Peptides against a protein of PDB entry 3ZN8. Designs and how they scored, part 99

Target 1, 125 residues: chain A of PDB entry 3ZN8
Amino acid sequence: LEEYDKIQKKMEDVMEGKGKLTLRDVYAQIIALRKMGPLSKVLQHIPGLGIMLPTPSEDQLKIGEEKIRRWLAALNSMTYKELENPNIIDKSRMRRIAEGSGLEVEEVRELLEWYNNMNRLLKMV

## One batch from the design tools (peptide; made by RFdiffusion4, then SolubleMPNN)

Design b2_p26_5_s1 (from b2_p26_5, 14 letters changed)
Fold by OpenDDE base, seed 1:
Structure b2_p26_5_s1 (fold): chain B 125 residues (1-125), chain A 26 residues (1-26)
Amino acid sequence: as target 1 above (125 residues)
Amino acid sequence: SEKKKALSLLLSLRLQGLSLEEIEKL
């Protein structure tokens, strides 16, 4: 419980404002996550949670790290207005972001789809 | 506040490769 409370407290500092999740919030969360390491390794020390959470292999962690690094490149290529209001990102903006980050347009679309899914989850919670 | 805490945790778990289905089972 103490480790969980430390995680929660650290995550609270990442969420800005009383409003909707933005890509700025996502950026802050990714940075915080990279500093702390895999939460599964922390949560495994909490009784009952270690059995329920799958332990990713070293290879799975590397794949995840690469994906996060690519998403950070995309986020770093966005304007402040796009980070605050991702719904303004049209096909032209996606192409610019992809070119600026060295990614495929489909990778930028995947990030935005993931963000939209997180917002749907937020409405359900 | 509790909703934000839950969201941040879910977001972190999702970024680490957990599916939404796996998260909902927790």
Scores: peptide ipSAE 0.142, ipTM 0.655, DockQ to the pose 0.365; fails the geometry check
Fold by OpenDDE base, seed 2:
Structure b2_p26_5_s1 (fold): chain B 125 residues (1-125), chain A 26 residues (1-26)
Amino acid sequence: as target 1 above (125 residues)
Amino acid sequence: SEKKKALSLLLSLRLQGLSLEEIEKL
């Protein structure tokens, strides 16, 4: 619980989003997450949550880490305007971001789709 | 503040490979 609270406090300090999630917020959250390690390992010590949360295998964690690294490359290739307003990212911008990050356009599209889904989820909370 | 905490948690869980369905069950 103490470790979880420390994690939450650190995450709060990094989150600047007032009501709307931006890709800048996503970037900050990814960096925070990488510093703290797998949250599932922390949550497993919370009574009731550890039973409900599937623990990812080591292989799944490695795959996830690689995906996060690729997403960070994409985010680092975005302009400030794009990070603050991801909805302006059209096909031309996606291609530029992909080329600048060494990713496929489909990977950039996947990141943006994930972001849109997270914004929808946030409206439910 | 509570909304930010929830967002941070959701982002972390999703980035670590949890599905949306699994997150909704929490």
Scores: peptide ipSAE 0.149, ipTM 0.659, DockQ to the pose 0.374
Fold by OpenDDE base, seed 5:
Structure b2_p26_5_s1 (fold): chain B 125 residues (1-125), chain A 26 residues (1-26)
Amino acid sequence: as target 1 above (125 residues)
Amino acid sequence: SEKKKALSLLLSLRLQGLSLEEIEKL
């Protein structure tokens, strides 16, 4: 519980925006998560949440870590304007980001799709 | 503040491999 409260507080510090998620927020959150470790491990100590949340296997954690590393590479290849307003990222920008990050264009597209889906979900809250 | 906490939590869970469907069930 104490660790969860610390995580929540740190997460609040990462979320600069009153209500709109940007890729800058995503970047900050990724960095925070890497410092804190898997949130699922913390949530497992909360009664009731351990039953609701699947515990990622060690292999799943490794896959997730690799995905995060790849997404960080993409994010590091974005301009400030793109990070603040990902909706401006067209096919040309996406290709540039992919080339700059050493990723496939499809991987950059997947990141943006994930972001769009997340932003949609967050609007429902 | 509570909304912000919830949003950050949801983001964290998604980054750690939870699907949107799994997140929506929380």
Scores: peptide ipSAE 0.139, ipTM 0.651, DockQ to the pose 0.385
Fold by OpenDDE base, seed 3:
Structure b2_p26_5_s1 (fold): chain B 125 residues (1-125), chain A 26 residues (1-26)
Amino acid sequence: as target 1 above (125 residues)
Amino acid sequence: SEKKKALSLLLSLRLQGLSLEEIEKL
């Protein structure tokens, strides 16, 4: 019960950012997520939402956790200017970020594509 | 405030393995 209240309060605190979504915001959200654990487990306790959310298998959670760790490595290899304005990241910057993070260039591209898709979705809200 | 809450939720759900299509259905 005490853990649930802490998770709920942390969820409320994470919900307080204003402005255009940046990769800095993504970084902060990933860190917050790692502290809370899977939101699917939290949302399962909310009447009516638990039925709509597919519960990932333990293997899927592990794959997701590894992906998040890799994305954090990429984000840690970006400059402040790149984090604030990801649209400036060209092929040369992607290669540098990939090399600095130990990732493939395609993995960095995937992160940026994900970010762009999230920004598009937010414009619809 | 509502847009902010929606953003945080969307990001969290997406990072936890939900597809964009699944999130759009919520």
Scores: peptide ipSAE 0.147, ipTM 0.655, DockQ to the pose 0.402; fails the geometry check

Design b2_p26_5_s2 (from b2_p26_5, 12 letters changed)
Fold by OpenDDE base, seed 5:
Structure b2_p26_5_s2 (fold): chain B 125 residues (1-125), chain A 26 residues (1-26)
Amino acid sequence: as target 1 above (125 residues)
Amino acid sequence: QEKRNALFLLLSLKLRGLSLEEIEKL
């Protein structure tokens, strides 16, 4: 609970424009969400969305969890500088991260693209 | 608060196996 509150506070600071969402922040949130247990508990904190989102099949949950586990492996293979400034990750860095995490370069690229798209969306909100 | 909710939503949907592209279509 205390770790969750720290992450929430940090996210509030980022969302108030006091900081930029980094891959370190994403990593911390993914870990916190996994510790909270079933996604249903997380959705209860989002008014209205718990009702609108279809219940995923067990297979869809497993696929999503596996993808997140792979992304965590990539994140664990990044340097602090890369986690704080993902925009510095070039092709050479992507290859190193992929090799270090046992992933394909395309999977690392997908994570970075996801992050960039997410960060763009968050700026619009 | 809205941005925080959006971030949690995006992460939650990702954990459910949805891509950002799929999320944008919702």
Scores: peptide ipSAE 0.110, ipTM 0.641, DockQ to the pose 0.510
Fold by OpenDDE base, seed 2:
Structure b2_p26_5_s2 (fold): chain B 125 residues (1-125), chain A 26 residues (1-26)
Amino acid sequence: as target 1 above (125 residues)
Amino acid sequence: QEKRNALFLLLSLKLRGLSLEEIEKL
């Protein structure tokens, strides 16, 4: 609950233009979400989504956990400057991050694309 | 508030490896 409220407050600050969502913030959110456990426990804290959504299959949970693990590996291979300002990550930096994390360059690109899309959505709200 | 909750949900679901299509099937 406390971690959820911290994430919500941070999201509000970003949406109000009081802050920028960084990859450091993404890292903190991933860690918080892992502590919250199953998606059902996350959804029950969202007003109006207390609808008994079917629990993801065990296979979906495994795929999700593996994706989280890969993204954490990429984030752990970034410099502080890259985490705070992901826009500086060029092809050379992406390759270094991929090599350091044991990922494909495409997986690092996917993370950065997702981050950029999230920032665009936050500006539209 | 609803838009903020929706964005948080989308973030949470994406981080868990769920697509929008998979969410619609839930």
Scores: peptide ipSAE 0.108, ipTM 0.617, DockQ to the pose 0.314
Fold by OpenDDE base, seed 3:
Structure b2_p26_5_s2 (fold): chain B 125 residues (1-125), chain A 26 residues (1-26)
Amino acid sequence: as target 1 above (125 residues)
Amino acid sequence: QEKRNALFLLLSLKLRGLSLEEIEKL
């Protein structure tokens, strides 16, 4: 919990806004999450909660981690303007990001679609 | 804080292989 709070405080410095979640915020959160591990590992430190959460198989964790690594490569290939305003990413920008990250254009589309859906969901919370 | 916690949860669930559609059903 203390490490979680320290990570949360460091993340507060990155998430200064009650505003629209950006890909910069997503990037920062992914980095923080990788340092802390899955929420299941965090919840495993709380007696009784670790037993109630289905533990993903090791293979499912590896697949998820690989996908996140690929998304980080895409995010690292974006400009600051694109990270702050992902809605400006057109087909030309998407192709550049894909080429720069060694990804397929469809993988970059998937990231952007995920972001858009997540941002819609977070607006309802 | 609530949005941060929600984002953390969503990304954690994504790392578990859950889609956003599956997460929205939770």
Scores: peptide ipSAE 0.141, ipTM 0.673, DockQ to the pose 0.521
Fold by OpenDDE base, seed 4:
Structure b2_p26_5_s2 (fold): chain B 125 residues (1-125), chain A 26 residues (1-26)
Amino acid sequence: as target 1 above (125 residues)
Amino acid sequence: QEKRNALFLLLSLKLRGLSLEEIEKL
């Protein structure tokens, strides 16, 4: 946890800009999420949103938390340049990240795919 | 700020086991 806070603080000093969200921003938000807890729990108290947002089973929560933990391991194994510009992550970089994080290459690919899909969605915001 | 809030929400929903596809259906 302390290492994450140090990394987050260093990253926050650079988070000045109106720009494209990077994996650095993803990392910072995951850390913030783990500290504050799921914002979705707060949204469930908003009339109407609680009906629209399905309540996950305990097993679904555990799966989601494990996925986030694994993605943090991957993110911690990335270079600053990779975090800032994930598009430079080729097959060789993915393999290095996977080995460094104890993940399968497919899991690193899944994270990058999620990031790309998320960025597509965030363009609508 | 809006994009950061949206990202935080998306990650919160991911923690709840929701896929982006499921989120897009909301």
Scores: peptide ipSAE 0.189, ipTM 0.714, DockQ to the pose 0.479

Design b2_p26_5_s4 (from b2_p26_5, 11 letters changed)
Fold by OpenDDE base, seed 5:
Structure b2_p26_5_s4 (fold): chain B 125 residues (1-125), chain A 26 residues (1-26)
Amino acid sequence: as target 1 above (125 residues)
Amino acid sequence: SEKKRALLLLLALKLRGLSLEEIEEL
């Protein structure tokens, strides 16, 4: 609950333009959400969403958990500068991160693309 | 309030195996 409140406050600051969502923030949020457990428990903290969201299948949960584990490996292989400013990650940095994490370069690229798309969406909201 | 919920939801749903595209369709 305390971690959730910290995430929520950080998100409010980002939404108000008082902060930037970084990969470090994403990392912290992923860890916090993993500690919160099942989606149903997470959704209980989000007013009005508990009824309308399709519950992912068990297979979708497993796929998501594996993908998140892989992304955490990538994040753990990033420098502090890269976590704070992912836009500096070029092809050379992506390759280093992939090699350091035991991932394909494409998986690192996918994480960065997701982050960029998320930031675009956040600007629209 | 809705914006704040949307961001938290995006992360929560991604953690649960949903793509950003699937999330945008919700």
Scores: peptide ipSAE 0.099, ipTM 0.622, DockQ to the pose 0.432
Fold by OpenDDE base, seed 3:
Parts: structure tokens; C-alpha cells; sequence
Structure b2_p26_5_s4 (fold): chain B 125 residues (1-125), chain A 26 residues (1-26)
């Protein structure tokens, strides 16, 4: 419960523009979301949204879930310093993370690119 | 404020396995 409140408060701080989104925050959110179950179940509790969402095919949902699982493996292979400041992750660090997680370097690069794009968007808002 | 809320919803949806493209189509 205390960890959940810390995650929620940090998300509120990021929403207010008082905080920088880190990969540690991304990791914490992925774990919290996995505990809530599949998005389809969450959206079914919102009146009117369940009818309008093109439900991704069951196969697309499985592919997306596997991608998130692979990203968690990459995050678990990062150091605390890398999670807090992803900008220090160079080619050598990416290769180490990939090898440690059983991923391709390109998959680690994709995660970092996604994070960088998200962080840029947050700064513009 | 509304744009910030939208972006955080996008982040939450992405972390649940939806692509940004899939979210934009919603």
C-alpha cells in the first residue's frame, strides 16, 4: 500500500510538471498496471467506452503483452543510475542490458527511444 | 491540465500493451 501511494504521488507530481519521468517510474507503473489486469477489464468498467474501442484482436493483445514483458526484462537488467538517468545509456550499456535480459540491442534501443519521445512530449505540455 | 491528463492516459495505455498508434485511433 505504501509503495502504491508513492507511485501515485509521483505520477501526480509528473502531471503537475514538478517531476521528471524516469525509467524507474515506468517500471513502477508497469508493475502497478499488471496488478490491475488486462486493459479490456479496466475499460469494461467505464460506461460507454467498451462499445467504442476497436478491441485489438486477441493476437495483437498477446503481442503487446509480450513486448511489455520484454521491456520489463530490459528494465530489470539496468542499474539504479541508468533507471534514474537513462541519458547515460551508451552503446556499451545498451549491449550489456540486451545480453543480460536476453534481448536484441535493437529492442533496448526501441524502449529508450519510446521513453525519450514520451519525456519530450511531457516537457511540451 | 487536460493535455497533461491525456498524455498520462496515453502512457498508462501504452504500458498495458497498446501502441501509440492504437491509442491515437481510440
Amino acid sequence: as target 1 above (125 residues)
Amino acid sequence: SEKKRALLLLLALKLRGLSLEEIEEL
Scores: peptide ipSAE 0.081, ipTM 0.611, DockQ to the pose 0.294
Fold by OpenDDE base, seed 2:
Structure b2_p26_5_s4 (fold): chain B 125 residues (1-125), chain A 26 residues (1-26)
Amino acid sequence: as target 1 above (125 residues)
Amino acid sequence: SEKKRALLLLLALKLRGLSLEEIEEL
């Protein structure tokens, strides 16, 4: 819980324009959320989400867990400079990360696209 | 504050295997 609260506070600071979301922040959040357990247990810690939201099916959770494992492999194959500044990741770096993580280049591209979209959304808040 | 919480939720839900489309249907 303490680790999750620290990451949540960091994410709040980013959304307030006090920082930038990096892939290091994403990595830390993935680790924290995995330690939290079931999605229902994670959601109860988000103020205002006391509404019983539909939970993913067991199959969707398994797919999500596999996706997280693959993204962690990609993140673990990045340099510190890439984690802090993902915008420097060109096609050559992306291929290296894919090869180092045992992933397809498209999967690394998907992670980076998701990250870029998340940062775009954070700037619009 | 509410919009910020929504974005944190979106991030958490995506990491749990939900698509943006599935989240919009919630």
Scores: peptide ipSAE 0.092, ipTM 0.608, DockQ to the pose 0.317
Fold by OpenDDE base, seed 1:
Structure b2_p26_5_s4 (fold): chain B 125 residues (1-125), chain A 26 residues (1-26)
Amino acid sequence: as target 1 above (125 residues)
Amino acid sequence: SEKKRALLLLLALKLRGLSLEEIEEL
């Protein structure tokens, strides 16, 4: 719960214009979320959601965990400059990151697309 | 705002491996 509150506060600060969400921030959030354990435990602390949300199957949880693990591998293969300013990541950098992480270039592109979509949503709210 | 809180929740859920599509179906 403490790590969740820290994540929420940081996201609020970004939404208030006190900062920009970077891939470094995403990395920190993923690490904090992994420490919190199963999503079901976190959702149980939200009034009304613990009863209404379908419990994902064990297989779905494993698939989600593997995807996050792959994204962490990509993030660990980025330079500090790339983490702080993902806009500098061109096709050559994406290829290097993919090769360094053992991922397909498309998986790195998917992570960057997700990040860009999050930033667009943050600007709209 | 409620919209900001909802977006923060969506981001947290996505970071736990849930797709936006799965979240919209909730």
Scores: peptide ipSAE 0.087, ipTM 0.611, DockQ to the pose 0.293

Design b2_p26_6_s1 (from b2_p26_6, 12 letters changed)
Fold by OpenDDE base, seed 1:
Structure b2_p26_6_s1 (fold): chain B 125 residues (1-125), chain A 26 residues (1-26)
Amino acid sequence: as target 1 above (125 residues)
Amino acid sequence: ELEKELKEAKGLTELDQEALLAKLLS
């Protein structure tokens, strides 16, 4: 819970323009979420919410878990400078990251696109 | 089976965290 609170505070600061969401922050969020388990499972234990929230199929959970695992591999192949400033990641860096993580370049691009979209959304709030 | 998968996922998460920490400290 403490890690979640820190992450949430960081996100709030970013939304208020006091900071920038980095890939390091993304990494921390992923780790925290994985420690807690699937959010759907957590929410199911909350009285009243379990009835309204559809439970994802086991197959969907597995697909999501695999995607997260692959993204973590990509993040682990990035330099600290890249994690803090993802905007410096050009085609050459992206290829290196892909090769180092055993991923396709498109998968790394997908992660970066997701990150960019998330940053845009946070700035709009 | 789901509990086993979750445990395995947690284990991988810990390894990833250790790897990142090692990288950040180096």
Scores: peptide ipSAE 0.039, ipTM 0.476, DockQ to the pose 0.052; fails the geometry check
Fold by OpenDDE base, seed 5:
Structure b2_p26_6_s1 (fold): chain B 125 residues (1-125), chain A 26 residues (1-26)
Amino acid sequence: as target 1 above (125 residues)
Amino acid sequence: ELEKELKEAKGLTELDQEALLAKLLS
């Protein structure tokens, strides 16, 4: 899809080999998942996930697929600088991203909050 | 294959991968 390709190009521009988790890394993960197909198929290709994660319902899979699309839309609406340094995303940027992606500001905030939490967690391990 | 691709993205961890999936499937 064109949207995925656009994000891919942005990711390539920010690839520097740093250890810090950025939104381009998040994007890369999502794209990698998409290459394996739908979430249902992804789960089948990753041994052990069934042990670590509860078996998702059909509705959860649908919601997950939608979340992927929505997050990609948000990421696609971010600038190069924002993808590399998500910490610069303030309320104004967040609103712009939301408007550009057709999402609610709260949805963009959710993505960023998850990223921040994940980043903190990764720094501890 | 998927795990390799994920880890190649700046040395992403299994923890990050699982966290992402958990979030998407929550």
Scores: peptide ipSAE 0.439, ipTM 0.788, DockQ to the pose 0.076; fails the geometry check
Fold by OpenDDE base, seed 4:
Structure b2_p26_6_s1 (fold): chain B 125 residues (1-125), chain A 26 residues (1-26)
Amino acid sequence: as target 1 above (125 residues)
Amino acid sequence: ELEKELKEAKGLTELDQEALLAKLLS
């Protein structure tokens, strides 16, 4: 709960403007998901997803919950400029974020890679 | 209610929402 409060405050500070997908937007979405409760509850509230999503196992749900916590920690360790323009996150920044969030650099990289891929996909729509 | 909040998040689309869930559950 304490970490969520910190995230909420930071989110409010960075929630400005519109346009392309940023990590600020991702941040906001994850927070919204967390307000809905655990992933199992989230899935109950969002039936009929437009994607083919197999029913997750209990283990998959647990792993997902952990990933959410870890990604939020990473996002909470980013600066406003990094959240608004993730492209500036180089190896040095990524290492700082990892250390600040208690994550492996590879975990931060995974988040950024997912974002980049998603951003490219959204541009095609 | 909370689903509405999720959809109203700025800069987000339904596609992004679904993709995020898919990634978390992959």
Scores: peptide ipSAE 0.441, ipTM 0.787, DockQ to the pose 0.080
Fold by OpenDDE base, seed 3:
Structure b2_p26_6_s1 (fold): chain B 125 residues (1-125), chain A 26 residues (1-26)
Amino acid sequence: as target 1 above (125 residues)
Amino acid sequence: ELEKELKEAKGLTELDQEALLAKLLS
């Protein structure tokens, strides 16, 4: 709970232009949400809190969980510099990350695109 | 079944957290 609160505070600061959302922040948030378990499911229904992951059914939850696990593998294959500054990740870096995580390059690209979209959305709020 | 999956997920999450900490400290 303490970790979750810190992450939420960071997100609020980013939304107010007091900081920058990084992939490290994303990673931490995913970890915190997974650790909370059933409580996380409740919080996901609260508008404006955390990462919105549409998983209405049990089957969709399983699919989403698998996707998250794959993304975590990608994040674990990134350097600290890349996590802090995802914009430096070029094609060569994406390929390395994909190979290191056992993912397709396109999956890594999708993660980065999702991050970019999320970051833009937070700045607009 | 869901509770079992959550336990497994929590275990993996803890491992991921430890891995992250190790990565940040290296």
Scores: peptide ipSAE 0.037, ipTM 0.454, DockQ to the pose 0.054

Design b2_p26_6_s2 (from b2_p26_6, 13 letters changed)
Fold by OpenDDE base, seed 1:
Structure b2_p26_6_s2 (fold): chain B 125 residues (1-125), chain A 26 residues (1-26)
Amino acid sequence: as target 1 above (125 residues)
Amino acid sequence: SLEKELKEAKGLTELDKEALLAKLLS
């Protein structure tokens, strides 16, 4: 829960323009989520979210966990500069990261696209 | 420092570990 609070504070800072969401932040978030379990459990600790989210099936959880594991592999194959400023990741860097992590280039692209979308959404809030 | 920043992120990348090792051996 403490790790989750730190992540939330970071997200708030980004939304207020006091910081930038980086892949380093994403890495920390993923690690925290893995320790806490399914997102549904995390959301139960957030006051005001009276939203009963349906719990995914066991199979769906496994699929999600595998995807997260693959993304972690990609992140672990990045340099600090790339983690801090993902915008520098070009096609050549993506290929290197993919090869180093045992992923397809498209999977790395998917991660980066997800990051970009999240960063954009946070700035709009 | 690089090491401090990555520890705060709850991990080190393989590339950063290699870089740190290189610095320690230099």
Scores: peptide ipSAE 0.015, ipTM 0.459, DockQ to the pose 0.046
Fold by OpenDDE base, seed 5:
Order: structure tokens, then sequence, then C-alpha cells
Structure b2_p26_6_s2 (fold): chain B 125 residues (1-125), chain A 26 residues (1-26)
């Protein structure tokens, strides 16, 4: 629990532009997102909030959940070193991760590309 | 139901948390 709390703190720092984003931070973000998902559904049923909160359709939520699930599988197939330093992930590592997670190599590449783009954007903040 | 979804999400979140911790400790 202590280690998880450290990651959460780091994620907060990154979001504030104080640190470097890693894939373990991404993992924490995904967890937080999944935790808040049902809550948002509850809030939309509260009178007044349903009008103010543009919530995605149920179908869109399902699509998003599937994407998140697949990315989690990829992340779970990575070593700690890879999660901490995604830049070391080469073609061989991507293939291993894909095979271990049951994903296509392109899906792993997509995750890494997203990470790289996000990290660059956060550094600009 | 919303309640079921909430419980499932919390459960999955905890499982993911445990998985993450296991990786960090290994």
Amino acid sequence: as target 1 above (125 residues)
Amino acid sequence: SLEKELKEAKGLTELDKEALLAKLLS
C-alpha cells in the first residue's frame, strides 16, 4: 500500500508538471479511472447533475473499458524496468509483451506511442 | 445495476492494485 501511495503521489506531481511520466504512472492512472467510472454513472442519476455532466454513452464506455483492459494486459506483461523506463522497449521486447498479453504488436506500439506523446505534452506544461 | 458496477469496479481496482504491488516488490 505504501508503494502504491508513492506512485499516486508521483502521478500527481507529473500531472502538475513536476516529474517524468512512466508506465507505472500510467498504470496508476488507469486504476484511478476505473475506480471513478461507476461513480460517474451514479452521479449522472442525481437530479441536476445529469444535465451538467455530459457522460459518454454506454457503448462508448464499453469500448473504452475494452481498450483499457487490453492496455492493462500489456502493462502486466512488462518488467518493472520496462515500466520505469519505457524507452528501453525495443522490437524484441514489444513482441514478447504482445505475446505475453495476447495482443498484437501494433497494440503495444500504440500504447507506447500514446505514452511518448503524453510524456512530451506533460513536459511542456 | 449501478451498485453491481460499483462493486465490480472496486474489486477490479483492488486486484489491479495488488498486481501492481506484486510487480513492484518482485
Scores: peptide ipSAE 0.047, ipTM 0.464, DockQ to the pose 0.055
Fold by OpenDDE base, seed 2:
Structure b2_p26_6_s2 (fold): chain B 125 residues (1-125), chain A 26 residues (1-26)
Amino acid sequence: as target 1 above (125 residues)
Amino acid sequence: SLEKELKEAKGLTELDKEALLAKLLS
């Protein structure tokens, strides 16, 4: 819970323009949510704590879980410098990360694109 | 199963997750 609170505070700071969202923040958030397990699902249904999404099918849950697993593998293959400054990740770095994580280069690119989009959205809130 | 995949995902970080989290959150 302490780790979760720290992550939430970090996200709030970023939304207020007091900080920068990095991939290390993303990594920490994913890990914290995964550690909470079913509790996180309950919390997501509480008004004000998140956006309530339609109930996914079992297959959709599996697909999402696999995607997260793959992204975690990519993140674990990054250096701290890359996690802190994802903009330095060029084609050569993407290839290294992909090979090291057993992913396709396109999957690494998708992660980075998602990060960039999220960062832009947070700055607009 | 979803549970298996969850365990696998956790396993990727279990060995050093605490150290990594401390470093990443600092």
Scores: peptide ipSAE 0.016, ipTM 0.449, DockQ to the pose 0.077
Fold by OpenDDE base, seed 4:
Parts: structure tokens; sequence; C-alpha cells
Structure b2_p26_6_s2 (fold): chain B 125 residues (1-125), chain A 26 residues (1-26)
């Protein structure tokens, strides 16, 4: 819960214009998520909250974990400059990242699009 | 913290790890 609070604080800072969400932040979030597990799984251990929160099935959790694992592989194949400034990632860079991570180019594009959408969302709130 | 998580992470490429750590600690 503490790590999730820190991640939320980072997001709040971005929303207030005090920071920028980067892929290194995404990387940190993924690592924290893998260590602590899904927030819903953590919150279900709190009496009363478990009844109010929908808990994903074990199969859905596995599917999500696999997607996260693949995105992590992509992130591990990026340079620091790319992690800090994802906007510099062009077609050539995407192809390199995909090949280095064993992913399809479209999967890398999906990750970047997700990041861009998240960043825009945070700035609009 | 986010910085701590990145510092402890072992998954980054060796070529970028040192640079990333230096930037996170600056």
Amino acid sequence: as target 1 above (125 residues)
Amino acid sequence: SLEKELKEAKGLTELDKEALLAKLLS
C-alpha cells in the first residue's frame, strides 16, 4: 500500500505540472506491481473492502501478468534516452526494441500508445 | 519509492543501468 501511495503521489505531481511521467516511472510501477500484486488483491485482505471490490479471476490475473511481463521485456530493451523521452522512439527504434525483446512491433506500439494516453489523461485532470 | 524500485531492479540492460542510476540519484 505504501508503494501504491508513492505512485499515486507521482501521478498527482504530474497532474499538477510538477513532473513528467516517463517510461522509467512506468517501469518502476510495473516492478512495484509485481512485488505487491494487484491492488484489488491487497485490498481484499482489509475487512469490509473485499466485499465491495470486484476481484479478478485467477485466469484474468495470469493474462494480465503475461502482458506486463511482455511490456517489461520491451522496457528492458530501451535505452535510457528512450525511457526518459519516449517521443523520440520512431519506427526504427520500435523495430529494434521489438527484436530485442522478442515482441511484435505492434506490441511495442501498443505500449507507447498506452503511455501517451495515460500521460495525456493525467495532464487533463 | 519509485527511485528505490528502479535502483533495485535487475532487469535493465547493463549498458543503460549505470546511466539510469546516475540520473535517478541526481
Scores: peptide ipSAE 0.017, ipTM 0.484, DockQ to the pose 0.066

